# Peptides against a protein of PDB entry 9IZ0, part 280

Target 1, 345 residues: chain A of PDB entry 9IZ0
Amino acid sequence: ITCLGSNGHTYKQLVKGGNDDLRQDAVMEQVFEQVNGFLRSYRKTSQRNLSMRTYKVIPLALKTGVIEWVQDTIPLGEYLDSAHKVYHPKEWSLSTCRKLIAEKQMEDLETRLKVYDLVCRHYRPVFRHFFLESYADPVQWFTTQTNYARSTAVASVLGHVLGLGDRHGQNILIDKTSGEVIHIDLGIAFEQGKKLPVPECVPFRLTRDVVDGMGITGVEGVFRRCMEFTLETLRREEDSLLSVLEVLRYDPLFSWLISPLRRMKKQKMQLENFNQPESGNITTDASRDPKIQRNNVSGESEAERAILKVRQKLSSTLSVEASVGELIRIAQDPSYLALMFCGWS

## One batch from the design tools (peptide; made by RFdiffusion4, then SolubleMPNN)

Design b2_p26_2_s1 (from b2_p26_2, 16 letters changed)
Fold by OpenDDE base, seed 2:
Structure b2_p26_2_s1 (fold): chain B 345 residues (1-345), chain A 26 residues (1-26)
Amino acid sequence: as target 1 above (345 residues)
Amino acid sequence: MEATREAEKERKELAEKVKEEREREL
């Protein structure tokens, strides 16, 4: 839809209808705005303009809402599939790579690592080309690549701390103007991604293509330092962040758990949406949402566990540098990436 | 292909310089 703003400007908006509860997304965006307040308050983060890119989410009902249309964006996965065909036309297709990984999903780690390595040899990173193609001016190129590394660092720390899941290439937008990342579909949080049929084993997405977009320094330099400053800020604001999350504990509308149906739907969409544009009205007659009596006891216990995990991730037991170093290591570890649905790009 | 490699090299050298400048400002 197109909305006329009170300023006389027209804004495109996405109306999402379906079984996706946008309240989760709206709440996570509110948490990001609070975190952006913290990032603005500290010199180390404010001097770098560190922020999580946000978008407006207005839930209208359990199954409908309005999402801000983020102009001039592209899904990371859409760019990567297109760019890979251009730059590596003799390499394997994304569908071939997915098939090979999926065929070995039930095999041991050693077998999965061998297939992951094989896929990696036949599907090389291309995301550096986004910046090379989009920005002719060297200053603009450097600025946008820096903004990408910064925004990815903030999103990686926040994604880890809040346990954001489902961080596949279609749920990460790239702003073509700024180079910043925008994370969308925030309906998997608080490590609920570990409960997917393919469990998420990495703290955030730091695949070879995500790193390739950082340019020659890779994770070393802007990305690492911005993760450190972001984590330092979140540790300082631990009580403030936990207080925001405690408000969500008492929100009867907030879902700390992925429903089994939503879990199955998201996992099928991970399998299917990479091969087809959304033309399938799969009217799964999910009119029978079983009245899962939200045993309030189960929701409160999951909220408490989620908040406890956030607190544990903000622990000062390790230095900021050591914590970030370990997060970067795990996020790039082939032993974890080989277990992922799409860990190679 | 060659023009892209040259542009990659120049951009790399520029990125290193600006990195070094920012490391001197810190």
Scores: peptide ipSAE 0.000, ipTM 0.282, DockQ to the pose 0.014
Fold by OpenDDE base, seed 4:
Structure b2_p26_2_s1 (fold): chain B 345 residues (1-345), chain A 26 residues (1-26)
Amino acid sequence: as target 1 above (345 residues)
Amino acid sequence: MEATREAEKERKELAEKVKEEREREL
């Protein structure tokens, strides 16, 4: 829809209907707005304009709402698929890579690593070209690549701390004007990504293409330093952040658990991305209600465990540098990336 | 708990091997 603002400007909005609970997105955006307050208050982060990019989410009903249409954006995965065809036309298609990883999904880790490494050799990074294509002015190029590395660093720390899941390339937008990342579809948080059919084992998305966009220094430049400053800020504001999350513990609209319906929807989308439509009538025998052992873990006990995990991630037992170093290492570790649905790009 | 630590150890050792193989191909 297009809305006319009181300022006389027209705003394009996305009306989302169906089974997606936009309340989760709205709550996570509120948490990001609070964190952006902390980032503005701390000298090391404010001097760099570090922020999590937010978008407006207005839940209208349990499963319907209006989302801000972020203008001048592209999904990272859409750019990467298009750019890879241009820059590496002799390499494997994204569908070929997906198929090979899928065929080995049930195999041992050694077999999965061999296939991941093979896919990596036949699907090289291209995301550096986004900045080279989009910004002819060297100052604008450097500024936007710097903004990308900064915003990715903030999103990586927050994604780890809040346990954001479902961080595939379609859920990460790139702002074509600023180079900043915008994370969307925030309804998998507090490590519920580990409960997906393909568990997310990385703290945040730091694939080869995500790193390629950072330029010649990769993770060792602006990205690492901005992660350190962001984590330092969040450790300083631990009590403030935990207080925000404690309010959500009592919010009847917030779900600390992935809904069975959302889990099944993600499972279907994962399977459909593996199956080219051979016109086989999959009779969905919807009649086997798996007795989900509702372990009567009260929603309160899941919220408490989530808050305790956030506190643990903010622990000062390791230096900021050591903590960030380990997070970067784990996020780039082939043994974790090989287990992901799309860890190669 | 032990099985998860063992699987994390095996994953680390295998990630190091893959890294060393990549460093030998460069």
Scores: peptide ipSAE 0.000, ipTM 0.245, DockQ to the pose 0.018
Fold by OpenDDE base, seed 1:
Structure b2_p26_2_s1 (fold): chain B 345 residues (1-345), chain A 26 residues (1-26)
Amino acid sequence: as target 1 above (345 residues)
Amino acid sequence: MEATREAEKERKELAEKVKEEREREL
């Protein structure tokens, strides 16, 4: 839908009707807005303009809402598939890579690592070309690549701390103007991604293409330092962040658990969106979700566990540098990436 | 291909300089 604003500007809006509870996305965006307040309050983060890019989510009903259409964006996965066809036309297709990984999904780790390595040799990173193609001016190129590394660092720390799941290339938008990442479809949080049929074992997405977009230094320099400053800020604001999450504990509309039906639907949609050519009309059949009686007692215990896990991730037991170093190591570990649905790009 | 490599090299050298300057200002 296109709406005319009171300011005379036209805004595209996505009306999402279906079984996705946009209240989860709206709540996570509110948490990101609060975190952006913390990032603006500290010199080390404010001097770098560190922020999580947000978008407006207005839940209108249990199964309907309006999402801000983020203008001038592209899904990371869409860019990577198109760019890979251009820059590496003799390499394997994304569908071939997906098929080989899926065929070995039930095999041992050693077999999965061998297939992951094979896929990696036949599907090389291309994301550096986004910045090279999009920006003629060297200063704009550098600024935009820096903004990408910064925004990816913030999103990586927040994604880890809040336990964001479902971070595939279609759920990460790239702003074509700023190079910043925009995370969408926030309905899998607080480590519920580990409960997917393909469990997410990485703290955030740091695949070879995500790293290739950071330029020559890769994870070293801007990305690592911005992760450190972001984590330092979140550790200082631990009580403030936990207080924001405690408000959600009492929100009867918030769900700390992914429903079994939502898990199955997300997996099916991942598999189907990966097997269908480009028809962006997700007509999700309105299968009647049976009223799962939310046992309130289970919701409170899971909220407490989620908040405790956030506190544990903000623990000062390790230095900021050691904590970030370990997160970067795990996020790039082939032993975890080989277990992912799309860990190679 | 050569012009893209030269432009990539020049962008790299400029990026390192601007990075070093910003690292000295912080």
Scores: peptide ipSAE 0.005, ipTM 0.272, DockQ to the pose 0.014
Fold by OpenDDE base, seed 5:
Structure b2_p26_2_s1 (fold): chain B 345 residues (1-345), chain A 26 residues (1-26)
Amino acid sequence: as target 1 above (345 residues)
Amino acid sequence: MEATREAEKERKELAEKVKEEREREL
């Protein structure tokens, strides 16, 4: 929809209706705004304008709301698919790569690693071209690439700490003006991504294309340092962050668990990407809402476990540099990326 | 140099723990 603001400006808004819990997105955006407060208060992060990019979510009902339309954005996955066809027209299609990975989904790690390596050789990174295409001025190019590395670092630390799942290329927007990342569809948090049909084994998305966008230094330099400063800030503000999460423990509307419907929808989307679209009008008769008796007793125990895991991830047992170094290592480890639905790009 | 070696040791020990934790969750 397009709304006329009281200021005379027209605002495009997305009305989302359906099975997606916009309350969870709205709550996660509130957590990000609190974290942005901590990042603004700390000198090392404020001097670099470190922030999680947020968008306005107004839940109107449990399954309906208004989302701010983030203007001038593109999904990372949409850019990568288009750019790969342009820059590597002789390489494999994204569909071919997806098919090969999932034909081996039930095989051993060694077999999955061999297929992942094969896919990686036939599907090379292209995301550096986003900055080269979008910014003719060298200062704008450098600034936007720096903003990308900074925003990706913040999102990576927050994504790990809060256990954000479903971080595929369609749920990560790139701002074409700033180069910053915007994370959308926040309905998988607190490590519920491990409960997906393809478990998420990485702490955050740090695929070859995500790294290619950081420029010549890759993960070394701006990205690593901004992760370190972000984690240092979150460790310093641990009690403040945990207090924000404790408020959510008592919100009966907040879902600490992935809904069975959301799990099934993702399972179908994973399977439908394997069957060529025979044009079958599947009239999804959405009319059978199974009354999922939310056993309230399970929600509090899951919230407590989630908060305990956040506290563990903020532990000062290891240095910030050691912790960030390990997160970066694991997020790039082929043994984990080979297990992902799209770990090569 | 020592702080870098200690951080590298801490990274390896964390890597092993995180790997073992994930191997138990699979």
Scores: peptide ipSAE 0.000, ipTM 0.251, DockQ to the pose 0.021

Design b2_p26_2_s2 (from b2_p26_2, 16 letters changed)
Fold by OpenDDE base, seed 2:
Structure b2_p26_2_s2 (fold): chain B 345 residues (1-345), chain A 26 residues (1-26)
Amino acid sequence: as target 1 above (345 residues)
Amino acid sequence: MDATREALNELKELAEKLKKEREEKE
């Protein structure tokens, strides 16, 4: 839809309908806006304009809402598939790589590592080309690559702290104007990604292509330093962040658990994406809502456990540098990436 | 600084209100 603003500008809006509860996205965006307040208040983060990119979500019903159309964006996964065909036309297709990883999904770690390494040799990173293609001016190139590394650092720290899941290449948008990342479909939070059929074992997405976009310094440049400043800010504002999350504990609309239906849908989509090319509107008429007696007692105990995990991730037991160093190490570890649905790109 | 503290206080007040409204419904 197109809305006319009170300022006389027209705004495109996406009306989303289906089985996705946009209330969780709206709540996570509100948490990000509060964190952006903390980042603006702290000198080290404010001087670098560090922020989580947000979008407006207006839930209209349980399964329907209006989402701000994030203009001039592309899904990371869409760009990477297209760019890989251009820059590496003799390498394996994304579908071949997915198939080989899937065929070995039930094998031991050693076998999965060998297949992951083989896939990595036949599917090289290309994301650096996004900046080289889009920005012919050296100042624009450097600025946009810097913005990418900064926004990815903020999103990585927040994604870890809040336990954001389902961070595949279609749920990460790239702003073609600024180079910044926008995270979408925030419906898996507080480590519920570990409960998926393919458990998410990494703290955030830091695949070879995500690193290739940071340029020649990779993670050791702007990215690491901006992760450190972001984590330092979140540790300073721990009580403030926890107070924001405590509001969600009492929100009757917020779900701390992945719904069994959403889990099954994600499982089915993972299995179907192994067997068929991306064809078609699955209008699953899931009209039978079984009366899930929400045992209120189970929801509160899960909220408390989620908040406790956030507190533990903000612990000052390790230095900021040591904590960021370990997060970067784990996020790039082949032993975890080989277990993921798409850990090679 | 003040606007972030104000927004945080409004969120705390909202949390306490939602907590009371829940305790009154149970």
Scores: peptide ipSAE 0.006, ipTM 0.297, DockQ to the pose 0.022
Fold by OpenDDE base, seed 5:
Structure b2_p26_2_s2 (fold): chain B 345 residues (1-345), chain A 26 residues (1-26)
Amino acid sequence: as target 1 above (345 residues)
Amino acid sequence: MDATREALNELKELAEKLKKEREEKE
């Protein structure tokens, strides 16, 4: 829908209806706003304008809400598929790569690694071209690439700490003006991504294309340093962050668990994305709502486990540099990327 | 090293569980 604001500006808004609980997205955006407060309070993060890009989510009902349409954005996955066809027209299609990985999904790790390596050789990174195409001025190019590396670093630390799942290329927007990343569809948090049909095994998305966008220094430049400053800030504000999450523990509307319906829908979408490319007619026959008896007792124990895992991720047992170094290593490890739905791009 | 081995073991167990759940549905 398009709304005229009281300020005379026209705003595009996405009305989302169906079985997805937008309350989780709204709560995660509130957590990001608090974290952005912490990032503004510390000199090391404020001097770099480190922030998680947020968008407005207004839940209207249990399963309906309005999402702000972020203007001048493109999904990372949409750009990468388009750019790969332009820059590497002789390489494999994204659908071919997906099919080969899917066909080997039940095989051993060694076989999956061989297929992942094969896919990687036939699907090369292209995301550096986003910055080269979009910004003719060298200063704008450098600024936007720097903003990309910074925003990706913040999102990577927050994604790890909060256990954000479903971080595929369609759930990561790129701002065409600033180069910053915007994470959308936040309904899989607190490591519930491990409960997906294809489990998420990486702390955050750091695929070859995500790294290619950082330019010649890759992860060893602005990205690593901004991850370190972000993690240092979150460790200092641990009690403040945990206090925000404890408020959510007592919110009867907040779901610490992925809904069975959302899990099934994501399962179906994963399976359908293997078989049919473009036929957009998802007629969701909404008829049989199984009365999910919310056993309240299971939700509180999951909230406590989630908060405990956040505290463990903020532990000062390792230095900030050692912790970030290990996170970057794991996020780029082929042994984990080969297990993902789309770990090659 | 140990956290990587634990994550790899959790992944193996989850892959085996998903394999069993598929074999029980066929």
Scores: peptide ipSAE 0.000, ipTM 0.275, DockQ to the pose 0.041
Fold by OpenDDE base, seed 3:
Structure b2_p26_2_s2 (fold): chain B 345 residues (1-345), chain A 26 residues (1-26)
Amino acid sequence: as target 1 above (345 residues)
Amino acid sequence: MDATREALNELKELAEKLKKEREEKE
């Protein structure tokens, strides 16, 4: 829909209805606005304009809301699929790579690593071309690539600390004007992504294409330094951040657990993205609601565990540099990337 | 070692087949 604002400007908005609870997305966007306040308060982060890009989410009912239409954006995964066909037309298709990874999903780690390495050889990174194609001026090119590395660094630290899952290429938008990343569909937080059928094993998305967009310095340039400054800021504001999360513990509208419907939908999407529809009528009799034993792990006990994990991730036991170094190492480790749904791009 | 190379070759052949089937549908 398009709405006329009281300021005389027209705003495009997405009305989302159906089975998706937008309250989690709205709450996570509020947490990001508070974190953006912290990033503006400290000289090291404010001088670099470090922020998590946010979008407005207005929940209207349990399953209905309005989302800001983020203009001038493209999903990372959509760009990468299109660019890969242009720059590497002789390489494997994304569908081929997905099928090969899926067929070996039940195999041992050694076999999965060999398949991952094979896929990586036949599907090379292309995301550097986004900046080369979109920005003819060298200053704009450098500025947008720098903004990309900065925004990815902030999102990576927040993704780790808040346990943001489901960070696949369709849930990351690229702003075509600024080069910044926008994370969407924030309904999986506080490590609930580890409870998916394909568990999220990495702290944040740092695949070969995500790194390729950072240019020749990769992770060792602007990205690492901006992660360090972001984590330093979050450690200083630990009590403030935990106080914001404690308010959510008492919000009866906030779910610390992934909804069974979202879990099933994500499970189905994980399976369907591997299966091209061969016309096999698998009448999955959707009528057997498995009595998922509601292990009544009280929502309060899950909230407490989530807050404790956030506190542990903000621990000063390791230096900021050592902590960021370990996070970057784990996020790029082939042993974790080979276990992901799409760890090669 | 050889069985893993054979399985990787079968995966390559399957990958090329799936590529070709897509190029024939576009």
Scores: peptide ipSAE 0.005, ipTM 0.300, DockQ to the pose 0.023
Fold by OpenDDE base, seed 1:
Structure b2_p26_2_s2 (fold): chain B 345 residues (1-345), chain A 26 residues (1-26)
Amino acid sequence: as target 1 above (345 residues)
Amino acid sequence: MDATREALNELKELAEKLKKEREEKE
């Protein structure tokens, strides 16, 4: 829909309906706005304009709401599929790679690593070309690539700390003007991605294409340093962040657990995405809601466990540099990426 | 060594089959 604002400007809005809990997205965006306050208050992060890019979510009902249409964006996965066809037309298609990974999904780790290595050799990174194509001026190129590395670093730390799941290329938008990342569909948080049919084993998305967008330094430069400053800020503001999360513990409408229906829907979408070419028409047929009796007592115990895990991730037992170093290592480890739905790009 | 070469050959044959099945549908 298009709304006319009281200021005379027109705003494009996405109306989302069906089984998606837009309240969880709205709550995560509120947490990001608070974290952006901490990043603005701390000298090391403020001097670099570090922020999580946010969008407005207005829940109208439990299953219906309005989402801000983020202008001048493209899904990372859409860009990568199109660019890979242009720059590597003799390599394997995304559908071929997905089928090979899916066919061996029940095999041992050694077999899955061999398939992952084979796919990686026949599907090379292309995301560097986003910056080379979009920005003919060297200053604009450098600025946008720097903004990408900065925004990806903030999103990676926050994604790890809050345990954001479902971080596939369609849930990560790229701003075509700034080069910044925007994370969407925030309905899988607090490590509930580990409860998906294909468990998420990485702390955040740091695939070969995500690294290729950082340029010649890869993770060793702006990205690593901005992760360190972001984690240092979150450790300093631990009590403030935990206090924000404790308010959510008392929200009777907040879901700390992925619903069985949402798991089944994600399983079906994973299986369908293995079998169909990417025709992006998500027609969600609104079939039967089983009355999930929310046992309130189970929700409070899971909220407490989620907050304890956030506290553990903010622990100062390791230095900021050591903690970031280990997160980067795990996020790039082939033994974890080979287990992912799409760990090669 | 031989079992790793055999598994890599099976994966290549599968990849070429899936590629051909795509070219026949386009």
Scores: peptide ipSAE 0.012, ipTM 0.341, DockQ to the pose 0.022

